Peptides against a protein of PDB entry 9IZ0. Designs and how they scored, part 23

Target 1, 345 residues: chain A of PDB entry 9IZ0
Amino acid sequence: ITCLGSNGHTYKQLVKGGNDDLRQDAVMEQVFEQVNGFLRSYRKTSQRNLSMRTYKVIPLALKTGVIEWVQDTIPLGEYLDSAHKVYHPKEWSLSTCRKLIAEKQMEDLETRLKVYDLVCRHYRPVFRHFFLESYADPVQWFTTQTNYARSTAVASVLGHVLGLGDRHGQNILIDKTSGEVIHIDLGIAFEQGKKLPVPECVPFRLTRDVVDGMGITGVEGVFRRCMEFTLETLRREEDSLLSVLEVLRYDPLFSWLISPLRRMKKQKMQLENFNQPESGNITTDASRDPKIQRNNVSGESEAERAILKVRQKLSSTLSVEASVGELIRIAQDPSYLALMFCGWS

## One batch from the design tools (peptide; aimed at target 1 D166 V198 F341)

Design b2_p13_5_s4 (made by RFdiffusion4, then SolubleMPNN; from b2_p13_5, 6 letters changed)
Fold by OpenDDE base, seed 3:
Structure b2_p13_5_s4 (fold): chain B 345 residues (1-345), chain A 13 residues (1-13)
Amino acid sequence: as target 1 above (345 residues)
Amino acid sequence: SEALEEALKRLES
């Protein structure tokens, strides 16, 4: 819909109905606004304008709300699929890669690593071209690539700390004006993604294409340094962040449990990401739900466990540099990326 | 199709 504001400006808005997701998205956006306050208070983060990009979410009812339409954006996955067809027309299609990974999903880690390596050799990174195509001026190119690396670093630290898991390419928007990333559909937080049929194994998305967008320095440039400054800020503001999360423990509108509908929707999205309709009935018999012990953990016990996990991730036991180094290592580890539905791009 | 079938055959060998 398009709404005329009291200020005379027109706003495009997405009306979403039929699911409980919007209340959790609204709460996560509020957490990001508080974290953005901490990032503005600390000199090392404020001088770099480090922030999590937010969007407005207005829950209207239990299953209905309005989302701000983020202008001048493209989903990362949409850009990558289009760019791979242009720059590497002789390589495998995204559907071919997905099918091959899906067919070997039940195989051992060694076989899955061989499949992942094979897919990686036939589907090369292209995300560097986004910046080269969009920004002809070298200063604008450098600025937008820097903004991308900065925003990705903030989102990666927050993604790890708040347990947002693997943000797939349809849930990451790229701002075509700034080069910044915008995370949408925040329906999984606090490591709830580890309870999916295909568990989220990485702390955040740091695939080959995500790294390719950082330019020649990859992770060793602006990205690593901005992760370090972000984590240093969050460690300093640990008590403030935990206090914000403790308010959510007692919020009756926030669900610390994955709703059966969300679980089914995310499971369906995982399965649909395997089942793009090339005509082969790969009946992945979704009936082999491994007996994930439905520990009927109370929502309160899940909230307490989630807050404890955030505290553990903010621990000063390791240096900021060592902690960031380990996170970057794990997020790029082929043994985790080979287990993902789309770990190659 | 053919590239996938060839890739599958190489993983079964």
Scores: peptide ipSAE 0.017, ipTM 0.552, DockQ to the pose 0.036
OpenDDE base, seeds 1, 2, 4, 5: peptide ipSAE 0.000, 0.000, 0.011, 0.010; ipTM 0.302, 0.318, 0.455, 0.419

Design b2_p13_6 (made by RFdiffusion4)
Pose (drawn by RFdiffusion4):
Structure b2_p13_6 (pose): chain A 304 residues (1-257, 299-345), chain P 13 residues (1-13)
Amino acid sequence: ITCLGSNGHTYKQLVKGGNDDLRQDAVMEQVFEQVNGFLRSYRKTSQRNLSMRTYKVIPLALKTGVIEWVQDTIPLGEYLDSAHKVYHPKEWSLSTCRKLIAEKQMEDLETRLKVYDLVCRHYRPVFRHFFLESYADPVQWFTTQTNYARSTAVASVLGHVLGLGDRHGQNILIDKTSGEVIHIDLGIAFEQGKKLPVPECVPFRLTRDVVDGMGITGVEGVFRRCMEFTLETLRREEDSLLSVLEVLRYDPLFSWLGESEAERAILKVRQKLSSTLSVEASVGELIRIAQDPSYLALMFCGWS
Amino acid sequence: EEELEEREEELEE
């Protein structure tokens, strides 16, 4: 529902009748805003202007809340389905990949990796073409590319830290003229998903198409630097963060999918921010564990 | 198949 504005600008409101965890989304957005404040009160984490982008959430009811449909965007999942057909029509469709993996579900590890390798060899990455031929001449394109890389890196590090759940393209919105990414529908949090009926391996959203969209350079450069600066900044302001997560723990609103998984979850958060391992080594291991095909094959159908 | 459908429903939710 789109309304005008007194200043003359229209605002789009996405109302949802489905039982999306909009209250969890709201508290998570509050944490994200406070993280933006942390990144704001520091030299390195603000020269890059890095921020985990937040979309305003106004949940009147958990089942029937209303959120801000962000200014003109095309969701990642709804995108690169048309781009896949237009750019690579000869290659296989999502139908062949989907249920072919569906045949993979009951198979062993080697079979799953083999079929995944085959399908991934068939379906070349295509998201790299969104930033081309869409935004503007090269300066604006590069600014948008670095904005996407930064925002996705910060969002991914923060999601791994807080154990964010669903990370399909249907839950990612790419801005357009700016390029900052907005994660949507973050209902599953604090390591909720991996432990699904169907298990997962990847800690944060990182497909082949996504790393192809970061530019010619994969996730080694601006992405890794932004991630590691985010990790160090989050560690430096760790006490305030755990304080925020603690106040989340003691209220019965945040979903942690007496004793609760929330305690173990924040312990894992501390471990993820633990200074025992160098931050650079931590970012390296995170990139490896999110990029390796062996982990990616078991994730789920698609996710090429 | 049942696990797949449950997983797809989880995605949709």

Design b2_p13_6_s1 (made by RFdiffusion4, then SolubleMPNN; from b2_p13_6, 8 letters changed)
Fold by OpenDDE base, seed 3:
Structure b2_p13_6_s1 (fold): chain B 345 residues (1-345), chain A 13 residues (1-13)
Amino acid sequence: as target 1 above (345 residues)
Amino acid sequence: DELLKLYEERLKS
């Protein structure tokens, strides 16, 4: 839809209806706005304009809402599939890579690592080309690549701390103007992604293409240092962040558990990405919403566990540098990436 | 000048 604002400007908005509870997304965006307040308060983060890019989400009902249309964006996965065909036309298709990983999904780690390595050799990173194609001016190229590394660092720390898990290429938008990342579809938080049939096993997405977009330094330099400054800020604001999350413990609109609908949708996306789109009109008659009595007791126990995990991730037991170093190591570890649905790009 | 400022901002990053 297009809405006329009180300022006389027209705003394009996405109306989402059907089976999507946008209340989770709206709450996560509010948490990011608070975190952006913390990032503006500290000199180390404010002087670098470190922020999580947010978008407006207005839940209108249980299964209906309005989302801000983020203009001048492209999904990371859409760009990567297109660019890979252009720059590496002799390499394997994304569908071939997906099929090979899927065929070995039930095999041991050693077999899955061999297939992952084989896929990686036949599907090379291309995301560096986004910046080279989009920005002919060296200043714009350097600025946008820096903005990408900075925004990815903030999103990676927040993704780990809030347990967003693997952010697949369709739920990461790239801003074509700034080079910044925008995370969408925030309905899986607090490590609920680990309860999926294909578990989210990484702290955040740091695949070869995500790293390739950082340029020649990769994770070393802007990305690592911006992760460190972000984590340092979150550790200083631990009590403030935990207080925001404690408010959500008592919010009857927030669910600390993945909804059965979101679980089924993510399961379908995981399965449909393995199968070619057979045009089977599976009219799943979604009419049987079992009145899942949200046992409030189970929600409170999961909220307490989630808040405890956030506190543990903000622990000062390790230095900021050591903690960030370990997160970067785990996020790039082939033993985790080989277990992911799409860990090679 | 702008490249140098960007380089200084990135070095400060």
Scores: peptide ipSAE 0.027, ipTM 0.682, DockQ to the pose 0.014
OpenDDE base, seeds 1, 2, 4, 5: peptide ipSAE 0.023, 0.024, 0.000, 0.026; ipTM 0.687, 0.679, 0.251, 0.661

Design b2_p13_6_s2 (made by RFdiffusion4, then SolubleMPNN; from b2_p13_6, 7 letters changed)
Fold by OpenDDE base, seed 4:
Structure b2_p13_6_s2 (fold): chain B 345 residues (1-345), chain A 13 residues (1-13)
Amino acid sequence: as target 1 above (345 residues)
Amino acid sequence: DELLKEYEELLRR
């Protein structure tokens, strides 16, 4: 829909209907706005204009709401699929890579590493071309690539600290004007991504294409330094951040757990991306509603565990540099990326 | 198809 603002400007908005709880997204956006306050207050982050890009989410009803249409954006995964076909037309398709990784999903780590390496050799990074294609002016190119590395660093730290899941290329938008990343579909947080059918094993998305977009310095430039400054800010504001999360503990509208419906929907989306229609009569005996024993793990005990994990991730036991170094290492580790649904790009 | 066969051969080695 297009809405006319009181300022006379027209705003495009996405009406999202269905089974998606937009309240989770709205709450996470509020947490990001609070964190943006901390980033603006701290000199090392404010001097670099570090922020998590946010979007407006207005929940209208249970499972229905209006999302701000982020203008001039493209999903990272959409750009990468398109660009890969242009720059590497002789390499494997995204569908081929997905198929091969899926077929070996139940195999041992060694087999999955071999598959991941093979996929990586036949699906090379292309995301550097986003900046080269989009910006003819060298200053604009450098600025947008810098903004990309900065915004990715902030999102990576926040994604780790808040345990933000489902960070696939369709849930990461690139702003074509600024080069900044915008994370969408925030309904999987507090490490609930580890409960997905394909568990998330990385702290944030730092795949080869995510790194290729950082340019020649890769992670060792603006990205690492901005991660360090962001983590230093969050450690300094730990009590403030935890206080924001404690308010959410008492919000009856906030879900600390992935809903069984969202889990099943993500499972179906994972399976449907793998099923070419082999005409096998899978009699879906849909009749056994598994009595999910609501293990009365009180939502309170899950909130407490989530907040405790946030506190643990903000621990000053390691230096900021050591902590960021470990996070970057883990996020790029083939032993984790080979286990992911799409770890190669 | 040939690339998938080469893949299956590579994983059998």
Scores: peptide ipSAE 0.023, ipTM 0.708, DockQ to the pose 0.032
OpenDDE base, seeds 1, 2, 3, 5: peptide ipSAE 0.022, 0.022, 0.021, 0.021; ipTM 0.674, 0.705, 0.688, 0.645

Design b2_p13_6_s3 (made by RFdiffusion4, then SolubleMPNN; from b2_p13_6, 6 letters changed)
Fold by OpenDDE base, seed 1:
Structure b2_p13_6_s3 (fold): chain B 345 residues (1-345), chain A 13 residues (1-13)
Amino acid sequence: as target 1 above (345 residues)
Amino acid sequence: EELLKEYEERLKS
C-alpha cells in the first residue's frame, strides 16, 4: 500500500498478512536501534558510521502488520540468481544445485562435502558484479563496496550474538544506493534456527557470494576490522545489551521459541521447493501430530538460556581478534556450509 | 593500485 503521511510525503508500505509474527521483527528492530546507539557512542564504530540497517515494523494484530517498504533494494538471492544466469550461462541452474544438495541431505558428511564441492565448481560467485555494473564512478563503486563490507560485518557480529536464523538470500536485501545490507524476517532468533528441519550451523551467512561482494580483499579488509570494532563495542556495552534483552523476557508477546506453525511452514517450503508435482495422492494423514512432548520449559527458562548464551558470546575469554577470526573460519567452513540448505552462494 | 592505496590508507585511519 502507499500511505500519505501527515507531512505530505507518500510512503510505500508492505502489508504482511498470514502466519508471520511481525512482533518478533518489531522487537528485533528495537534491539538493533539500541545497538546502533552503542555503535554511535563508540569512537571506532562511529568514525566508520557502523550501523545495523533497520526498517519500521508496526505489528497491527496477531500475524498481521505493516512493514516499511525499503526503497531501492533487491533481495540478495534475486540478484545472485539473475546475475549467475548472465555471467555464467553455461553453469548449473540454482534449481539443479538445490536438487543435488537435497538428494544428499540424509547422507554422511563426506558425501555431502563432495556434493557441495561439485555444486561450488558448477555455480561460481558473481556478487562482485553488483558493484561493478551498478556504479560507473570509481569513487562511488569503492564507497558502496566499503559500505557493503561494513554493514555485512555489523550484521554478522550482531546476527551471531543474537543468534539470528533463516539468513537465506531472500531475507537479506541490498540497498542499491548505499550498498548496505538490510536483514528482514527476524522471527528466528536466539539460535532457534538450530531447531529447523535443516539446522543452521553457521554463526552468520558468509558464503562465497557474500565474500565476493567484498572485492579483492575478501574478508581480510574492511569486513574483519569492522567485525572486530563491532564486537569490541558489544563487549563494552554487554550490560546495556543484556538489560535490553531482559525487557523482552517480560514481553508476553515475544516468543523465545520458534512457533510450531512457523517450523511446519518452513518445513513445507523446504519440501515443496523439491517436489515437482508428481500427481501421487500421498494422503499424508496430517492426524499424526507427533506429540512433541512439550517439555514444560517455561518461556522464561528459554529466555534465561537465550540471555545466558548472548553473555557467553560476549565473553572476553578470547581476544576480539581471536573471536572474530574463529567466527569467520566457522562461517566459511565447508563442513558447515555443506550441511546448509544453500551454503554454496 | 591507487584505489587500493586509498583503501589501505582509509583502513589505517
Scores: peptide ipSAE 0.011, ipTM 0.397, DockQ to the pose 0.014
OpenDDE base, seeds 2, 3, 4, 5: peptide ipSAE 0.005, 0.006, 0.000, 0.000; ipTM 0.368, 0.394, 0.338, 0.325; seed 3 fails the geometry check

Design b2_p13_6_s4 (made by RFdiffusion4, then SolubleMPNN; from b2_p13_6, 6 letters changed)
Fold by OpenDDE base, seed 3:
Structure b2_p13_6_s4 (fold): chain B 345 residues (1-345), chain A 13 residues (1-13)
Amino acid sequence: as target 1 above (345 residues)
Amino acid sequence: LEKLEEFEKLLKE
């Protein structure tokens, strides 16, 4: 829809209807706005304009809401699929890579690592080309690549701390004007993704293409330092952040439990990320739902556990540098990436 | 490229 604002400007908006509860997305955006306040308060983060890009979410009902239409964006996964066909036309298709990973999903870690390595050799990173093709001016190229690395660093720290897990390439938008990342569909937080049939194994998405977009220094450039400054700021504001999350503990509109509908939708999206329609009848017998013990965990007990995990992630037991170093290591570990639906790009 | 790496190094400081 297009709405006329009180300022006389027209705004395009996405109306989401059906089975999606936007209240969790709206709450997560409010948490990011508070964190952006913290990032503006400290010199190290403010001087670098570190922020989580936010978008407006207005829940209208349990299953209906309005989302801001983010202009001049592309989903990361859409860009990568298109760019890979252009820059590496002799390599394997994304469908071939997905098929090989899916065929070996039930195999041991050693076999899955061999398949992941094979896929990686036949599907090379291309995301650096986004910056090279979009920005002919060297200053604009450098600025946008820097903005990408900075925004990815903030999103990675927040993704870890708030337990957003693996953000697949359709839930990460790239701003074509600034190079910044925008995370959408925030309906799974506080490590709830680990309760999926295929659990989220990484603290945030740091695949080869995510790193390739950072340029020649990769993770050892702006990215690592901006992660450190972001984590330092969040550790200083631990009590403030925890107080915001404690308000959510008592918010009847916030669900600390994955709704059966959101779980089914994410499961379906996981399966659909395997099933681009090559017309092969893989009757995935969905009948083997492993008895996920319905631990009658009250929403309050899950909230308390979630807040405790956030506190643990903000612990000063390790230096900021050591903590960021370990997060970067885990997020790039082939032993985790080989377990993902699309860990190679 | 070397000048850009130098700028990136300055952004780490």
Scores: peptide ipSAE 0.014, ipTM 0.440, DockQ to the pose 0.015
OpenDDE base, seeds 1, 2, 4, 5: peptide ipSAE 0.014, 0.006, 0.000, 0.000; ipTM 0.422, 0.381, 0.270, 0.325

Design b2_p13_7 (made by RFdiffusion4)
Pose (drawn by RFdiffusion4):
Structure b2_p13_7 (pose): chain A 304 residues (1-257, 299-345), chain P 13 residues (1-13)
Amino acid sequence: ITCLGSNGHTYKQLVKGGNDDLRQDAVMEQVFEQVNGFLRSYRKTSQRNLSMRTYKVIPLALKTGVIEWVQDTIPLGEYLDSAHKVYHPKEWSLSTCRKLIAEKQMEDLETRLKVYDLVCRHYRPVFRHFFLESYADPVQWFTTQTNYARSTAVASVLGHVLGLGDRHGQNILIDKTSGEVIHIDLGIAFEQGKKLPVPECVPFRLTRDVVDGMGITGVEGVFRRCMEFTLETLRREEDSLLSVLEVLRYDPLFSWLGESEAERAILKVRQKLSSTLSVEASVGELIRIAQDPSYLALMFCGWS
Amino acid sequence: EEELERFEEELEE
């Protein structure tokens, strides 16, 4: 539902009747805003202008809340389905991949990796072409690319820290003229998903197409640097963060999918921010664990 | 297949 504005600008409101965890999304957005404040009160984490982008959430009811449909965007999942066909029509469709992996579900490890390798060899990455031929001449394109890289890196690090759940393309919105990513529908949090009926391996969203969209350079450069600066900044301001997560723990609103998984979740948050391992080594291991095909094969259908 | 369908429904929820 799109309404005008007194200043003359239209605002789009996405109202949902489905039982999306909009209250959890709201509290998560509050944490994200406070993180933006942390990144704001520091030298390195603000020269890059890095921020985990937040979309305003106004949940009137958990089942029937209303959120801000962000200014003109094309969701990642709804995108690169048309781009896949237009750019690579010869290669296989998502139908062949999907249920072919469906045949993979009951198979062993080697079979799962083999079929995944085959399908991934068939379906070359295509998201790299969104930033080309869409925004503008090169300066704006590069600004948009670095904005996407920074925003996705920060969102991914934060999601791994807070154990964010669903990370499909249907839950990622790319801005357009700016390039900052907006994660949507973050109902599953504090390590909720991996432990699904169907298990996962990847801690944060990182497909082949996503790393292809970061530029010619994969996730080694601006992405890694932004991730490691984010990790160090989050560690430096760790006490305030755990304070925020504690106040989340003591209220019966945040979903942690007497004693609760929330305690162990924040302990794992502390371990993820623990200074025992160098931050650079932590970022390296995170990139490796999110990029390796062995982990990616077991994730789920698609996710090429 | 049933497990996948249940999984997809859980994601949609």

Design b2_p13_7_s1 (made by RFdiffusion4, then SolubleMPNN; from b2_p13_7, 8 letters changed)
Fold by OpenDDE base, seed 3:
Structure b2_p13_7_s1 (fold): chain B 345 residues (1-345), chain A 13 residues (1-13)
Amino acid sequence: as target 1 above (345 residues)
Amino acid sequence: LELLKEAEELLKR
């Protein structure tokens, strides 16, 4: 829809209806605004303009809301699919790669690592081309690539701390003007992604294409340093952040449990990412729902466990550098990436 | 389909 604001400006907005509970997204955006306050308060983060890019979400009813239309953006996955066809037309299609990973999803880790390596050899990173093709001026190129690495670092730390898990390429928008990342569809938080049929095994998305966008230094530059500064800020503001999350414990609009509808929608999205319409009947035997013991854990006990897990992630037991080093290692580990539905890109 | 068969054959070696 297009709305005329009281200021005389027209705003494009996305109306979602039906089964999309936008209340979780709205709450997560509020948490990000509080964190952005913390990032502005500290010299190391404020000097770099470190922030999580936010968008406005207005829940209108239980399953209906209005989302800000983020202008001048492209989904990361849409760019990558198009760019791979242009820069590597002799490599495997995204559908071929997805099918091979899906066909071997029930195999052992050794077999899945072999498949992942094979896919990686036939589907090379291209995300560096986004910056090279979009920005002809060297200063603009360097600035936008730096903004990308900075925004990805903030999103990676927050993604880990708040347990957002792997963000697939359709849930990450790239701002074509700034190079910043914008995370959308925040319906999975506090490690709820680990309860999916294909569990989210990584702390955040740090695939080969995500790294390729950082330029020649990869993770060993602006990205690592900005993760360190972000984590240092969150550790200093631990009590403030936990106090924000404690308010959510008593928010009747916030669900600490993944709704059956969101589980089904994410299951369907996982399955649809396996089932492109040209793949005949892969009877994914969805009948082997491993009995995830629905421990009838009260929403309150899930909230308490989630807050405790956030506190544990903010622990100063390891240095900031050691903690960031371990997160980067895990997020790039082939033994986790091979288990994902799209860990190669 | 041929690339998938070739990949399946490579995984059997």
Scores: peptide ipSAE 0.024, ipTM 0.604, DockQ to the pose 0.033
OpenDDE base, seeds 1, 2, 4, 5: peptide ipSAE 0.018, 0.000, 0.017, 0.018; ipTM 0.580, 0.281, 0.602, 0.519

Design b2_p13_7_s2 (made by RFdiffusion4, then SolubleMPNN; from b2_p13_7, 7 letters changed)
Fold by OpenDDE base, seed 3:
Order: C-alpha cells, then sequence, then structure tokens
Structure b2_p13_7_s2 (fold): chain B 345 residues (1-345), chain A 13 residues (1-13)
C-alpha cells in the first residue's frame, strides 16, 4: 500500500496478513536499535559508522502488521540468480544445484561433501559484479564495497550472538545506494533455527558469494576487523544487552517458543527451497528419537536458556580475535555448508 | 532433468 504521511510524503508499506506474526520481527528490530546505541557509544565502532540496518515493523494484530518498504533494495538471492545466468551461462542452474543437494540430503557427510564440491565447481561466485555494475566511480565503488563488508560484519556478529536462523539470499536485502545489507523476516532468533528439520549449522551466512562481495581481500580485511570491533563492543556492553533481553523475557508480545504455525511455515519454505513437491505425508515422526524429551520447557525456561546462551557467546574466555577467527572458520567450513539447503552461494 | 541425471552420474563415478 502507499500511505500519505501527515508531512505530505508518500510512504510505500507492505501489509502482511493471514499467518504472519510480525511481533517477533518488531522485537528484534528494537534489540537492533539498542545495539546500534552501543555501537554509536564505542569509539572503534562509531568511527566506522557500524550499525545493523533496521526497518519499521508495526504489528497490528496476532497475524497482521505493516512493514516499511525498504526502497532501492534487492534480495541477494535474486541478484545472484540473475547475475550467475549472465556471467556463467554454461554453469548449472540454481534449480539443478538445489535438486542435487536435495537428492543426497539423507546421505553421509562424506557423500554430501562430494556433492557440495561438485555443485561449487559448477556454480561459481558472482557477487563482486554487483559493485562493478552498480558503481562506475572508483570512490563510490570502494565506499559501497566497504559499507557492504562493514554491515555484513555487524549482521554476522549479531546473527551469531542473538542466534538468528534462516539467513538465506531471500531474507538478506542489498541496498543499491549504500551497498549495506538489510536482514528481513526475523521470525527465528535465539538458536530456534537449530530445531528446524534442516537445522542451522553455521553461526551466520558467509557463503562464497557473500565473501566474493567483499572483493580481493575477502574476509581478511574490513570484514574481520569490523567483526572484532563489533564483538568487542558487545562484550563491553554485555550487562546492558542482557538487561534488554531480560525485558523481553516478560514481554507478552515475544514468543521464546517457536509456534507450530511458524515451524510449519519455515518447514514449507525449506521444502520449496529444495523444489520438493508437497508430499503431504512428512509426518515428522517426532516419535522416533525418544531422547528428544519434549520437556515441556516453559517459555520462561527457554528465555533463561536463550539469555544464558547469549552470555556464553559474549564470554571473554577467548580473545576477540580468536573468537572472530573461529566464527569465520565455522561459517566457511564445507562440513557445515554441505548440510545447508543453499551453502554454495 | 537431463543435466541432473548427468550430475548424478558424475557423483556415481
Amino acid sequence: as target 1 above (345 residues)
Amino acid sequence: EELLEEALKLLES
């Protein structure tokens, strides 16, 4: 919809209805605004204008809300599919790669690694071309690529710390003006993505195309340093961040439990990403692993566990450099990427 | 479809 504001400006807005609970998205955007406060207060992050890009979410009811339309953006996955067809027209289609990964999804890790390697050889990175195509001026090119690496670093640290799951090319927008990333559809937080049929195995998305967008230095430049400064800021503000999350423990709008409806929606999206027909009889036989004690974990006990997990991720047991180094290693590890529905791009 | 069958054959080899 387009709304006329009281200031005479027209605002494009997305109205979501039906089964979309936007309360989780609205709460996560509020957490990002608080974190952006910490990033502005700390010299090392403030000097680099480090922030998580936010957008306005207004929940109107349990299943209805209004989202700000982020202007001048494209989904990362939409760009990558289009660019790959242009730059590598003789390589495999995204559909072929998805089908091959899906066909071998039940195989052992060794087989899945062979499949992942084969897909990677027939689907090369292209995201560097976004910056080359969009920015003819060398200063603008360098600035936007730097902004991309910075915003990706902030989003990667926050994605890890807050346990954001389901980070794929359709829920990462690229701002065509700034080169910054915008994360949308924040319905999975605090490692709830690990409870999905295809679990989140990586701390954040750092696939070959995400790295290709950082230019010739890859992760070993602006990205790594900005992750370090962001994590250093969050460790310094640990008590402040935990206090924000404790307020959410008592927020009736926030669900620490994944709703059955949201789980079903995410399952459907995962199946669609594999191009699997809706075989309606995926009885998730949740009965077959008796060690998944359905502990009737109260929402309070899940909140306490989530906050404890955030505290553990902010631990100073390892240096900032060692912690960031390990996160980057895990996020790029083929043994985890081969387990994803789209770990190659 | 043909490309997927070729890709599957490349995994079996």
Scores: peptide ipSAE 0.090, ipTM 0.829, DockQ to the pose 0.035
OpenDDE base, seeds 1, 2, 4, 5: peptide ipSAE 0.089, 0.084, 0.083, 0.086; ipTM 0.828, 0.825, 0.825, 0.821

Design b2_p13_7_s3 (made by RFdiffusion4, then SolubleMPNN; from b2_p13_7, 8 letters changed)
Fold by OpenDDE base, seed 4:
Structure b2_p13_7_s3 (fold): chain B 345 residues (1-345), chain A 13 residues (1-13)
Amino acid sequence: as target 1 above (345 residues)
Amino acid sequence: LELLKKHEELLAS
């Protein structure tokens, strides 16, 4: 829909109607706004204008809401799929890469690493071209690439700390004006991504294309430093952040658990993205109600576990530099990326 | 030169 604002400007808005609980997205956006307050209050982060890019979410009902249509954005995955076809037309298609990874999903780590390496050799990074093709002015190019590295660093730290899941290329928007990343579909948080059919094994998305967008320095310089400053800020504001999360513990509308329906929907979307030819009548005899062992893990005990995990991630046991160094290492480790749904780009 | 200097300042910061 398009709404006319009281300021006379027209705003496009996405009306999302369906099984997606926008309340989780709205709550996570509120957490990000609080974190943005902390980032503005701390000298090292405020001097760099570090923020998690947010968008407005207005839940209208249990399953419907209005989302701000983020203008001048593109999904990272949409850009990458198009750019790979342009810059590497002789390389494998995204569908071919997905198929090969899927075919080996149940195999051992060594086999999965071999297939991941094979895919990586036939699907090379291209995301640097986003900045080169979009910005003819060197100052604008450099500014937008810097904003990308900064926003990716903030999103990476915050995404790790809050355990944001489902960080695939369609859930990461690139702002074409600023170069900033915008994370969307925030309904998988607090490490619930590990409960997906393909578990998330990385702390945040730092694939080869995500790194290629940082330019010639890759993860070094702006990205690493901005991660360090962000983590230092979050450690300083630990009690404030935990207090914000404790409010959510008592919110009866906030689900600390991924819903079975959302898991099934994400599973279906993963399977559909593999372009498995519809071989015939698999009557999915829906009659096997998997006895979801209702481990009556009270929603309270899951909230407590989630908050404990946040506290553990904010621990000052390691230096900020050591913690960030380990996070960057894990996020780029082929042994983790080879296990992911789309770890190669 | 100013862009390079800003780049070095941004990389060093």
Scores: peptide ipSAE 0.016, ipTM 0.523, DockQ to the pose 0.014
OpenDDE base, seeds 1, 2, 3, 5: peptide ipSAE 0.018, 0.015, 0.018, 0.020; ipTM 0.544, 0.529, 0.543, 0.552; seeds 1, 3, 5 fail the geometry check

